# Designs tried in a protein design run: peptides against a protein of PDB entry 2AKA. Part 51

Target 1, 299 residues: chain A of PDB entry 2AKA
Amino acid sequence: MEDLIPLVNRLQDAFSAIGQNADLDLPQIAVVGGQSAGKSSVLENFVGRDFLPRGSGIVTRRPLVLQLVNSTTEYAEFLHCKGKKFTDFEEVRLEIEAETDRVTGTNKGISPVPINLRVYSPHVLNLTLVDLPGMTKVPVGDQPPDIEFQIRDMLMQFVTKENCLILAVSPANSDLANSDALKIAKEVDPQGQRTIGVITKLDLMDEGTDARDVLENKLLPLRRGYIGVVNRSQKDIDGKKDITAALAAERKFFLSHPSYRHLADRMGTPYLQKVLNQQLTNHIRDTLPGLRNKLQSQL

## One batch from the design tools (peptide; made by RFdiffusion4, then SolubleMPNN)

Design b2_p13_5_s4 (from b2_p13_5, 5 letters changed)
Fold by OpenDDE base, seed 5:
Structure b2_p13_5_s4 (fold): chain B 299 residues (1-299), chain A 13 residues (1-13)
Amino acid sequence: as target 1 above (299 residues)
Amino acid sequence: AQAAVDEALSLLP
């Protein structure tokens, strides 16, 4: 059976090349969350490389279609510079920054025009994610005062689509009832059918507090449930701590934590990656017949 | 537009 995720990747690339990204409800996973919720760290943990822009404020300013492809080789390719293979992931980061600035300018504005990045790696499962700008209420630099609404409108273009799954990233060290990710997900998916919860920063919770009820799907039930992850600290990121070592520390965290030990096999970045691969594959299988019919009706 | 639809259909099982 042909890998369904690579098939949809080819469709995404074809539609991106012709500017028709808007008209097709392709099966995809949109990543949503507040600023500093840990979205970029989750994506980097999947790849095992530092390659996403970092900084204060809104870092992701264009949708990033991140196509992970399991391969014997490790390299990245951008749709906007076909044929250039990036083996240095620092150069990948720089290219994302440069291509973002080329379209948005230096004012830290946003653009709805996606960047399409494909990463081949032996360390990834086939998985396509659309990283979206972090929700923020505070304009930074030369950002327009309505930047919050511009981001929201951009997110809505993705998450309102029926074939869009929502990866809602929320930090555990903040009130989950106030999670921007879960709020927007509930607005467009009130029955929780399309939403997967990711809980970050579990290691940064106050002593004597835990997210057990959330992770057990008891507090804010999602049909697809919640997965807890532990990302590198900012100090670890700045110190270029190895992601493999961080993933080992994450596993140790869940196994050693009294509140999470019983969930440890259904937690962490490797489990999240497996779940997303499976859910996306199944979602593609379920949606492709309808997509074919829609495409045929446009002929 | 049509060429893209045709290409897409050719890719779809």
Scores: peptide ipSAE 0.070, ipTM 0.751, DockQ to the pose 0.517
Fold by OpenDDE base, seed 4:
Structure b2_p13_5_s4 (fold): chain B 299 residues (1-299), chain A 13 residues (1-13)
Amino acid sequence: as target 1 above (299 residues)
Amino acid sequence: AQAAVDEALSLLP
């Protein structure tokens, strides 16, 4: 099977090195969601490690190109510090924070310049995601009053590209009709052709309510459908609950829930990883001929 | 950088 994701990773790295990241419509998945939608937890559940910045307000302030590579070894590498292998994922978190602050300064501003992080792990499928800043309406700290618009403009640079798939992360314990992720996805993908819905916080829904109609693709139809996930609670994160134990709890949640039991084999983080790997691989295959022609015309 | 682009292009169908 052609390793198309690693091929595109090499293209991403090459174009990042020449500063041309913005001009190439590379086949990619952009991750979008409101603040506290659970985006970071979804990405960490893929790796099985805590490695993303945590905090109040805007956590992601630069695009993070997260390249997951299946490997016999577990380590991370940044494009900006080639040859340094990180085996401690807390050091990965600190490097993301430091590299973010180096470019944005101390004012908690944003920058459209990506951080490129590659994670080798036996626990991942080949998958590349672009984690984008969480949508917010409220400036925090020394952020400019227009930070909402700056974030929106940054997101639009990615999600308007035709070769960009959109991973729209929405919490189930909030009004899904008002989801920031689904709103921006509907704006740029009105036919739902390139959007994948992720529904988080299914375990935090009010008693007697469920997201069954959403997960069954009946409420807000997406061609690529919806996948429900259950992330660790903030208490579980603070308590350093193991991600493997959390994934087992997620599986148990779907199997035991009357509204979701029939969907359980098409839900949860492991299924989401598989679907994203397959969809990205297929999307790359479909877009490569056009990409080749475009690249040849620019050389 | 150019060499990496050329290599990548050579691998594209």
Scores: peptide ipSAE 0.086, ipTM 0.755, DockQ to the pose 0.713
Fold by OpenDDE base, seed 1:
Structure b2_p13_5_s4 (fold): chain B 299 residues (1-299), chain A 13 residues (1-13)
Amino acid sequence: as target 1 above (299 residues)
Amino acid sequence: AQAAVDEALSLLP
């Protein structure tokens, strides 16, 4: 049986090539969260490489369709430069930055036009994610004063689709009731049917506090639950701490923490990858018959 | 539009 995720990847590539990507409700996972919520770090932890733009303010300025493909080889390919294989992930980062700037200009504006990146790796499960711009309230640099609304409108184009799952990334060291990710998810998925919660920065919580009730799905229940992760600190990133070593530290964090030890087998980046692969595969299986019927009705 | 639909249908099982 052909892998359903690679099949949908071919559909995404075909629709992107014809400019119709916005109109098709393809089964996908959109990644949403406030600026600095840890979205990019979660995606990089899946690949085990530093390859996403980093910095202050809006880092992701175009939707990034990240297609992870399990392979014996490690390389990346962009849909906009077919046939070029990237083996240096710094060159992948630079290409994302260059392709973003080519379309948005130098004003740090946003564009709804996706970048399609496929990463082949022995360290990934088959998984496709759409990384979306981080929600912000404060324009930085030459950003338009309405940038918050432009980002919101862009996110709404993805998350309002019935076949879109929502990966809501929220930091644990901030009030979850004020989570931009969970707020937008609740607006478009009020019953919590399409939303998967990711809780980052569990290692940065104030002493004597924990996110146990959140992770146990008791505080703000989602049908698909919550998964806690521990990303590299900015100091760890600047110090070039290896992602593999960071994943081992994450496992140790959950196992050693009194509040999380009992959840440790259902926490961390490797478990999140597995859950997302399974959720996406099942979601594709459930949605493909309806998608086929819709496409046939347009003939 | 039609070519897109045809391509999509060709990829679907």
Scores: peptide ipSAE 0.090, ipTM 0.761, DockQ to the pose 0.429
Fold by OpenDDE base, seed 3:
Structure b2_p13_5_s4 (fold): chain B 299 residues (1-299), chain A 13 residues (1-13)
Amino acid sequence: as target 1 above (299 residues)
Amino acid sequence: AQAAVDEALSLLP
């Protein structure tokens, strides 16, 4: 059977080229979370490279369709730069920044027009994620005063679609009842059928507190459950700490923590990647017949 | 629109 994720990648590329991204309910995973929730770090940990824009405030200002493809070689390609292979992931970061600024201008505005990035790597499973701008409540710098609502409206264009799965990224060191990711997911998926919870910053929780009840799916139940991860600290990122070493430290964290040891085989970035690959593959299989029928009815 | 639908259908198994 042909790999279903690469098939949907070709559909995404075709629809992106014609500007019809808003009208087609493609089977996909949208990544949602507040600013500094750790979304970019989760995506970079899948690739094993630093390649996403970094900074204070809104970093992701356009949807990023990140297409991970398992390959014997390591390189990246942009849909807007067909035929150019990137092997330096700093150049990938710079291209995302430049292409973002080309469309949004220098005012740190947002655009709903996706950037399509494909990464070939031996270290990835086939997986496509749509990284969305981080939710914010406070405009910073030269951002428009309605930036919160602009971001919300952009997210709603993706997460309201029935074939959209939601990767809700929430930091454990913040009140999960106040999680922007879980709030928006609950609004559009009140029964928790399409939502996968990711809990970041488990290593930054106050002493004597834990997220055990959340990770055991007891506090805010999702059908697809929760997966805890430990990302690199900002100090570790600035210090260029190796992602492989960070993944080993994450495994050690879960195995050594009294509250999480029993969950350790169902936690961490490698497990998250596996679960997302499986869930996306199954979701595509379930939705493709309906998509084909819809497209045929438009002939 | 039609060309996009035709292209999409050509990609589906």
Scores: peptide ipSAE 0.091, ipTM 0.764, DockQ to the pose 0.454

Design b2_p13_6_s1 (from b2_p13_6, 7 letters changed)
Fold by OpenDDE base, seed 2:
Structure b2_p13_6_s1 (fold): chain B 299 residues (1-299), chain A 13 residues (1-13)
Amino acid sequence: as target 1 above (299 residues)
Amino acid sequence: SILEKVDQIFEEF
């Protein structure tokens, strides 16, 4: 079976070259969640590298089309810097920051114009994700007072598309009924057909509480269910804790936890990556027959 | 053209 994800990647690259990215209903996964919900950490855990901008406030300020490609070699390429291979992932982070600032200026504003990043690695499954700005209600620095609405409008350009799957990232240490990710997903997907729930920060829940009912899909049912993950703590990130060690700690967490032990084979970042690869592949297969006709009418 | 490239990509599928 031809790898359908690389096929759609070639379509994405072709459409990016003509500036039509925002108007196309390509099969993709948009990553949504509140600020500090753990979105960037989930993506970095897939790659096994620190390469995304970090900090306080809105870190992702442009959509990042992240194309993961399984390969014997490890390197990154930007669509805006064709022919330059990045092997240092710190340089990848710096290029994302520089390219973001080039378009948005110094005011920490946002832009709907995507950055297209392809990562080749032996440690990834084929997977394309669109990382979107974190939802926030509080402007930081020189951000415009309406930044909440600008972010919302940007997210809506992606998540309203029928062929867009939604990776809704919510922290377990906050009330899930108040999750910004699940709220926006429910607004555009009221039947929960396109939404995959990710529950982060399970290790930061109050003693005597757990997210078992959520992870068992009993509290807020999604057709595609929920997957729990444990990301590196801020202390672990600052201490440069290795991602491989963090993934081992995540596995140990689920296996040792009395509320999650029975789910441990269907939890964690490696399982999430497999599920997303499968979900995206199946979604591409289901949408491609209709996509040709739609694309010809939109071009 | 980009359309030709798109069609080529679909013909490979």
Scores: peptide ipSAE 0.059, ipTM 0.737, DockQ to the pose 0.585
Fold by OpenDDE base, seed 3:
Structure b2_p13_6_s1 (fold): chain B 299 residues (1-299), chain A 13 residues (1-13)
Amino acid sequence: as target 1 above (299 residues)
Amino acid sequence: SILEKVDQIFEEF
């Protein structure tokens, strides 16, 4: 069976090169969540590298089309600098920051213009995600007063598309009923057909509390369900804790926790990556014939 | 055209 994800990657690259990302409903997964919900950490855990901008406030300020490609070699490439191979993932981080600042300026504003990043690695499954700016209510620094609405409008450009799957990232140590990710997902996908729930920070819940009912899909049911993950703490990130060691600790967390042990084989970052690969592949298979017909009718 | 490139991509599959 042909690799459908690389096919969509070529389509994404072609459309990005012409600035027409707004007009085509490509099968994709958009990542949504509040600021500090753990979105960037989930993506870095897939790659096994630190490569995303970090800091206080709105860190992701442009959509990042992250194309993961299973390969025997490890390197990254940007669509905006074709032919340059990045083998140092710190240089990848710096390029994201520089390319973001080139378009947005120094005011920490946002831009709807995507950055297209392809990562080749032996440690990844084929997977494409669109990382979106974190939802926030409070402008920081010299951000415009309406930054909350600008972010929302940007997210809506992606998540309103019928062929867009939604990876809704919510922290467990916050009220799930107040999750910005699940709120926006419910607005555009009221039947929960396109939404995959990710619950982060399960290790940071108060003693005697758990997210079992959420993870069992009993509290706020999604057709595609919920997957719990445990990301590195900010201290672990600052201390350059190895992601492989963090993934082992995540597995241990689920296996040892009384409330989650029975779910442990359907939890954690490796399982999430597998599920997303499968769901995206199936979604592409289901949507590509209709997309092809639509494109041919416009020719 | 963009559409020709898209069609070419789809013809490969």
Scores: peptide ipSAE 0.049, ipTM 0.711, DockQ to the pose 0.654
Fold by OpenDDE base, seed 4:
Structure b2_p13_6_s1 (fold): chain B 299 residues (1-299), chain A 13 residues (1-13)
Amino acid sequence: as target 1 above (299 residues)
Amino acid sequence: SILEKVDQIFEEF
């Protein structure tokens, strides 16, 4: 059986080449979260490389279709720059920034036109994610005053699709009941059928507090549950702390924490990656027959 | 056409 994720990747590439006008609800995972929720760190931890734009305010300003492909070699390719292999992930970051600015201009505006990035690595499972702009309430710099609504409208274009799974990224050191990611997910998926919860910053919670009830799916139940992760601190990122060392520290965190030790085998970035691979594969299997029939009826 | 490519991809499925 051909791997279903690469099959859908070929479909995504084909549709991206003709523009978004194909009303095709492809099986995908959209990543949603507030600014500084730890979304970019989760994605970089899958690759084991720093390659996403970083900073204050809105960093992701276009949808990023991130196609992870297990391979014996490590390199990245952009759909807009065919034939160029990137082995330096800093150059990948710079290309994302340059390609974003090319379309949005210098005003830090947003565009719904995706960037398609494929990463080949021995350290990844086959997985495709659509990284979306972080939800914000306050315009920064030359952003239009309605930027919050523009971002929301962009997110809604993805997360309202029936075949879209939602990776809702929420920081544990903030009120989870007020999580922008969980709010938007609940708006479009009120029964929690399409949403996977990711809880970041578990290491930054106040002493004597924990997210155990959330991680045990008791507080805000999702059918697909919650997975806790521990990302590198901003200091660790700035200090170029190795992601492999950070993943070891994450494992140690869950194993040593009294509230999370019993969950440790169902927590952390490697487990999240495995779950997302399985969830996406199963979701493609369930949705692809219906999509095929729809496409054939339009031919 | 792109539609022919899509159909080829689905034929391989």
Scores: peptide ipSAE 0.042, ipTM 0.711, DockQ to the pose 0.639
Fold by OpenDDE base, seed 1:
Parts: structure tokens; sequence; C-alpha cells
Structure b2_p13_6_s1 (fold): chain B 299 residues (1-299), chain A 13 residues (1-13)
């Protein structure tokens, strides 16, 4: 039985080619969170490469459909430039920036038109995620004063779809009750059926505090629970710390932390990737029959 | 058509 994720990837590519990507309720995972919540860092940790735009403010300005494909080779391909294989992930970053600027212009505006990126790697599980712009309240540069609402409206185009799972990324070093990710998830998924919580920055919590109750699903219960991760610090990023070394440090963090040791086998980036692969696969299996029927009825 | 491609993808499943 072929992996269901590659099947949906082919559907996504086909629908993207006709400009109808936003209208189809394809089984997918949308990644939501405030600016600097660690969304893009989680995605980079899956690939084991630095390839996403970085900076202050709004970094992701278009939806990025990231299709991870397990392969014996490592390279990336964009749907907008088929046949060009990228083996340098810095060039992947530059292409994302260039393609973003081509559509949004120079004003750091946003566009709902996705960028479709496929990454082949021996280090990934089959997984498709839609990285969405980070929620912000403060316009930067020449951004319109209503940029917060433009971002929210863009996110709503994805997260309101019934077949969209929501990866809600929240930093642990901020009040979780005020999490922009969990707020938007709760608005469109009041029963917490479609939402997976990711808690970042567990290593940046104040001494004597922990997120144990959150990670144990006791504070704000989600049906699909929470997974804690530890991303590279800004110092680690600036120092070009290898992601593989960061993943080892993450494992050590959970194993050595008194509040998290008992959860350590259900925490960290590798576990998150596995869970997302399984969740997406199962979700596709459950939704594809209905999607097929809907598409056939539109014929 | 896109629909033919979609059907083809589903037939391969």
Amino acid sequence: as target 1 above (299 residues)
Amino acid sequence: SILEKVDQIFEEF
C-alpha cells in the first residue's frame, strides 16, 4: 500500500497548478503560532537543515506547503520551478525569499498564494505541513496597519477547513492562556479535535517553573495532546550549531529535567515528526473517501 | 483535465 501522504502531495500539486488550492479541503496540517513562537525552527529540525527565511518580525509572508519525502537522496524542488534540484539549502532559503518578494513586492506585505516546496531526504518521514505567517500585532516597515487582521484572515482560510489539522505552536516562556496559536485553534476547533499542541522554548522557562501540567494535557486539554520540543537558541543559530547536535541536546534536556523525565519518550522533535506522520496518514485515510466523492460530484 | 488527473491519482491508490 503506497503511503497516503505522497498521494495527497500529488493532489496538492495538481490543485496548485490550477490556482484552486485554497478552495479544496485537502487533509493537511496547518502550522500556526505567534511571531518567534518557533514554527519555522520546528520545520527546519525535521529536515535537519537551515532553509527557511529568518529575521525579526514577519518572516513567513506566504503559506509554505512543505512536503517532506523520505528518499535515499537529499534535495529540494519547488513547484514553481520544476526540474531544478536544490542541494544547497541556503539556495532554498534564497528561492523562498525571492519567490515571496516576487508576489508580495518590497513592502513586506503578505500573500495567500502558497509556495510549494518538496524536500527529499533520508532523514525525514513522509510529512506535509503548511507553514503560515506568524501572528503579530505590530506592523513593521511599510506593512499596512491592519496586517494583524490580514494574517488572521489568511490563517482562517486554512484552519476553518474541516480536514485541516492545526499544529498550534506556543512558547513555554509565555503565558499559555494568552497563546495566539491556542486562541485561533480554540476559535475554529472549540472541542480540540483537530489541534495538536507544540510547546517550544521549554529550555527558556524561568527557574522553578515548568510546563508539566500543559504537557500532561491537564491545563488546556487537546484530544491530540501536546508535544514539547527544544529548538536551537538564538546563540546556537548564530553559532551555526548543527541541528543533529541540537536534537541530541533536546533529548538530554527531557531526560535530565525532573519535571519532564517521565514524559521524555513522548517529547522532542523526532517523536513529534513520528506523531505528525501517523496523525496525517490516519487523517488522510479517514478523509479521502469523502473527498473523492465530493470531487466526483463536481465532475 | 485536472479532474482526469485527480481520478488517475485515485485509481493508483
Scores: peptide ipSAE 0.101, ipTM 0.758, DockQ to the pose 0.618

Design b2_p13_6_s2 (from b2_p13_6, 5 letters changed)
Fold by OpenDDE base, seed 3:
Structure b2_p13_6_s2 (fold): chain B 299 residues (1-299), chain A 13 residues (1-13)
Amino acid sequence: as target 1 above (299 residues)
Amino acid sequence: SILDKVNAIFDEF
């Protein structure tokens, strides 16, 4: 039996090629969060490579359909340049930037047209995520004055779909009640059925504070719960700190922290990846039969 | 057709 995630990947690629991406409710996980919430760092930690655009402000300006595939070899492929294998992940970053700029122009605008990136790696589980632009309230540089609303409208195209799971990424060092990620998730998933909470920056909380009640699902309950992670700092990223060393430091953080040690086996990036793989696989199993029937009636 | 291609993918499920 073929893995269900690669099956949906082929459907995503087929629909992307015909421009019908917006109308099809494929089982997927959309990643949402404010700017600098740590979304890109979570995705890079899954791959174990630096490959996403970096900078201040809006970094992700198009949806990135990131298809992770477990393989004996490590390389990346884009749907827009079929047959080209990327083994240098810096070239992957540059291609994302170039393909983004080709469509959006130089004004740092956004486009709802996805970039489809497949990464083969021995270090990943099969997992597909849609990375979405970070929510912002203030336009920077030459961005359109309505950029906040443009981003919101783009996110709504994904997260309103019934078969879309929502990975809501929130930093712990900010008021979680004001989390842009949890707010948009609550708007489209009021019962918390489709939302998975990710809490980043747990290592940056003020002394004497913790996110224990959130991680224990007591403060803002989600059916699918919360997973805490510790990402590399911007300084560590700029310094090219090894992701393997960062994952070891994350494990040590949870084990040594008095508020989190009892949760440590249900925290961290490796556990998050496993949970997302399982949840996506189960979600595909539950939704594909109904989707097939719908597609056969519409096509 | 697009439908045939989609059906072929779904037949692997």
Scores: peptide ipSAE 0.192, ipTM 0.814, DockQ to the pose 0.674
Fold by OpenDDE base, seed 1:
Structure b2_p13_6_s2 (fold): chain B 299 residues (1-299), chain A 13 residues (1-13)
Amino acid sequence: as target 1 above (299 residues)
Amino acid sequence: SILDKVNAIFDEF
């Protein structure tokens, strides 16, 4: 029996080919969060490669449908250039930038048209995520003055869908009550049924503070709970610290921290990947019968 | 048709 995530990937590819992008309520996980919340770093940590655009401001300007596929080989493929296999992940980054600029132009504008990227790797679990533009309040450069609302409207096209799970990425070194990710999630999922909390930057919290109550699901309870992660610091990135070493450091962080040691087996990027794979698989199983019936009535 | 492709994918489930 084919894995359910690859099945939905084929549906996503088929619908993308006919221009039915965000209109279909496919079972998926949308990644939401403020600018610099660590969304792209979480995705790179799943792949174990640097392949996403980096910079200041709005880096993700189109939805990125990231299809992770467990494979014996490591390569990437874009839906817009089928048959071209990328083995250099720097070339993957450059292609994302080029394809973004091709549609949005030079003005750092946004587009709701997804980029579809499939990554085959022995280091990934089957997982599909939709990386969405980071919420921002301040236009930068030639961005339109209403860019905040344009991003919000784009996010709402995904997160309002009933079959969309929401990966809400919030930094721990900011007031969680002010989390843009949790605010938008609560707006469309007030009972916290579709939302998975990710807490980043736990290593950047002020001395004597911790996110224990959040991670224990006691402060702002979500049915699907919270998972803490530690991404590479800017110093680690500049120092060319590899993701493997970062994952080892993350494990050490949770095990050695007095407030998190008891949670360490339910924290970190590898655990997050496993949980997302399982939750997406189960969600697909539950939603596909209804989706089939709906599609047969519409097509 | 796209419907045939979609149905073929669903028939593998």
Scores: peptide ipSAE 0.209, ipTM 0.824, DockQ to the pose 0.674
Fold by OpenDDE base, seed 4:
Structure b2_p13_6_s2 (fold): chain B 299 residues (1-299), chain A 13 residues (1-13)
Amino acid sequence: as target 1 above (299 residues)
Amino acid sequence: SILDKVNAIFDEF
């Protein structure tokens, strides 16, 4: 039996070639979170490379369909430039920026048209994520004054779909009751059936505070629970701190922290990857029969 | 057609 995630990747590629007018709700994981919530860092930690656009303001301006594929080789490929293998992940970043600007122009506008990026690596599990623009309330530069609503409308195109799982990324050093990710997830998934919580910035919490109750699924219960992660600081990113070293530091953080030690085996980026792979695989298994039937009924 | 390709992928499931 072919791996279910690669099977859905082939479906995604086929539908992307027709344009978004395919009325098929493919099983996927949409990544949502406020600006600077740590989404890009989580995704880069999966790959073990710096490859996402960085900066102040809205960084992700188009949906990024990120297809991670376990392979003996390491390279990236874009659907819009088939046959070009990228081995330099800085060139991957530049291609994302260039392809974004090609569609949105120079005004830092947004577009709902996805970029499809496949990353082959020995360091990844098979996993497909849709990275979505960070929620923001403040236009930056030449962004339209309604950019907040444009982003929300774009996110809603993905997260309202029944077969869309939601990876809700929230920083622990902010009031979780005010989390943009958890708010939008609660709006479209009131029963918390489709939402996986990610709590970032656990290392940046105020002294004497912790997110234990959240991580134990006691404060804002999600059926699929919460996973805490520790990302590189901006200083570590700017200093080109190795992601492998950051993952070791993350493991040490959870093991050494009095509030999180008992959770340490169910925390961190490597555990998150495993959970997402399993959740997506199971979700595909559950949803594909219905999608097949729907497709056949439309023919 | 693209639809035939999609159907072929679904047939592998």
Scores: peptide ipSAE 0.177, ipTM 0.806, DockQ to the pose 0.568
Fold by OpenDDE base, seed 5:
Structure b2_p13_6_s2 (fold): chain B 299 residues (1-299), chain A 13 residues (1-13)
Amino acid sequence: as target 1 above (299 residues)
Amino acid sequence: SILDKVNAIFDEF
């Protein structure tokens, strides 16, 4: 039996080649969250490499279809430059920036046109994610004054689809009742059937506070629950702290924290990756039969 | 055709 995630990847690639990507209700996971919520850091922690654009303001400015493929080899490839294998992940970052700027220009605008990136690695599970621009209210630089609404409209193209799972990324060091990710998820998934909560920045919470009630699914219940993660600090990223060392520190954090120790086996990036792989695989199995019939009627 | 490619992918399911 072929792995279902690579099967959907081939469908995604076929549809992207004909300019039909966003309109198809393919089983996928859209990553949503406020600016600086830690979305890019979660994705980089899955790969174990620094490869996403960094900076102030809106970093992700186009949807990034990130196809992780377990392989004995480590390399990346883009759908827009077929045949080029990237082994330097800094070159991957530069290609994302260049391809983004090619479409959006230098004004830090956004575009709904996806970038398709496949990463082969022995360190990943098969997983496809769509990284979406971070929600923001304040335009920066030459961004249009309506950039908040442009981002929202772009996100809605993905998260309104019934076959879209939502990875809602929220920082713990901010009021979770005000989480942009949880708000948009609640709008399009009011019963919490399609949403997986990720809580970042648990290590940056004020002393004597914790996110235990959120992680125990008591504050805003999601059928698929919440998973806490600890990302590298900006200082650690700038200092090129190894992601493997950061994952070990994350495990230590959960095991040593009084409020999280009992949850530690259901927390952290490796567990999140496993859960997403399983949930996406099951979701594909459930949706593909109906999708085949729909596609045959539309094509 | 794209339909043939899609069907070929689904036939592997």
Scores: peptide ipSAE 0.217, ipTM 0.836, DockQ to the pose 0.677

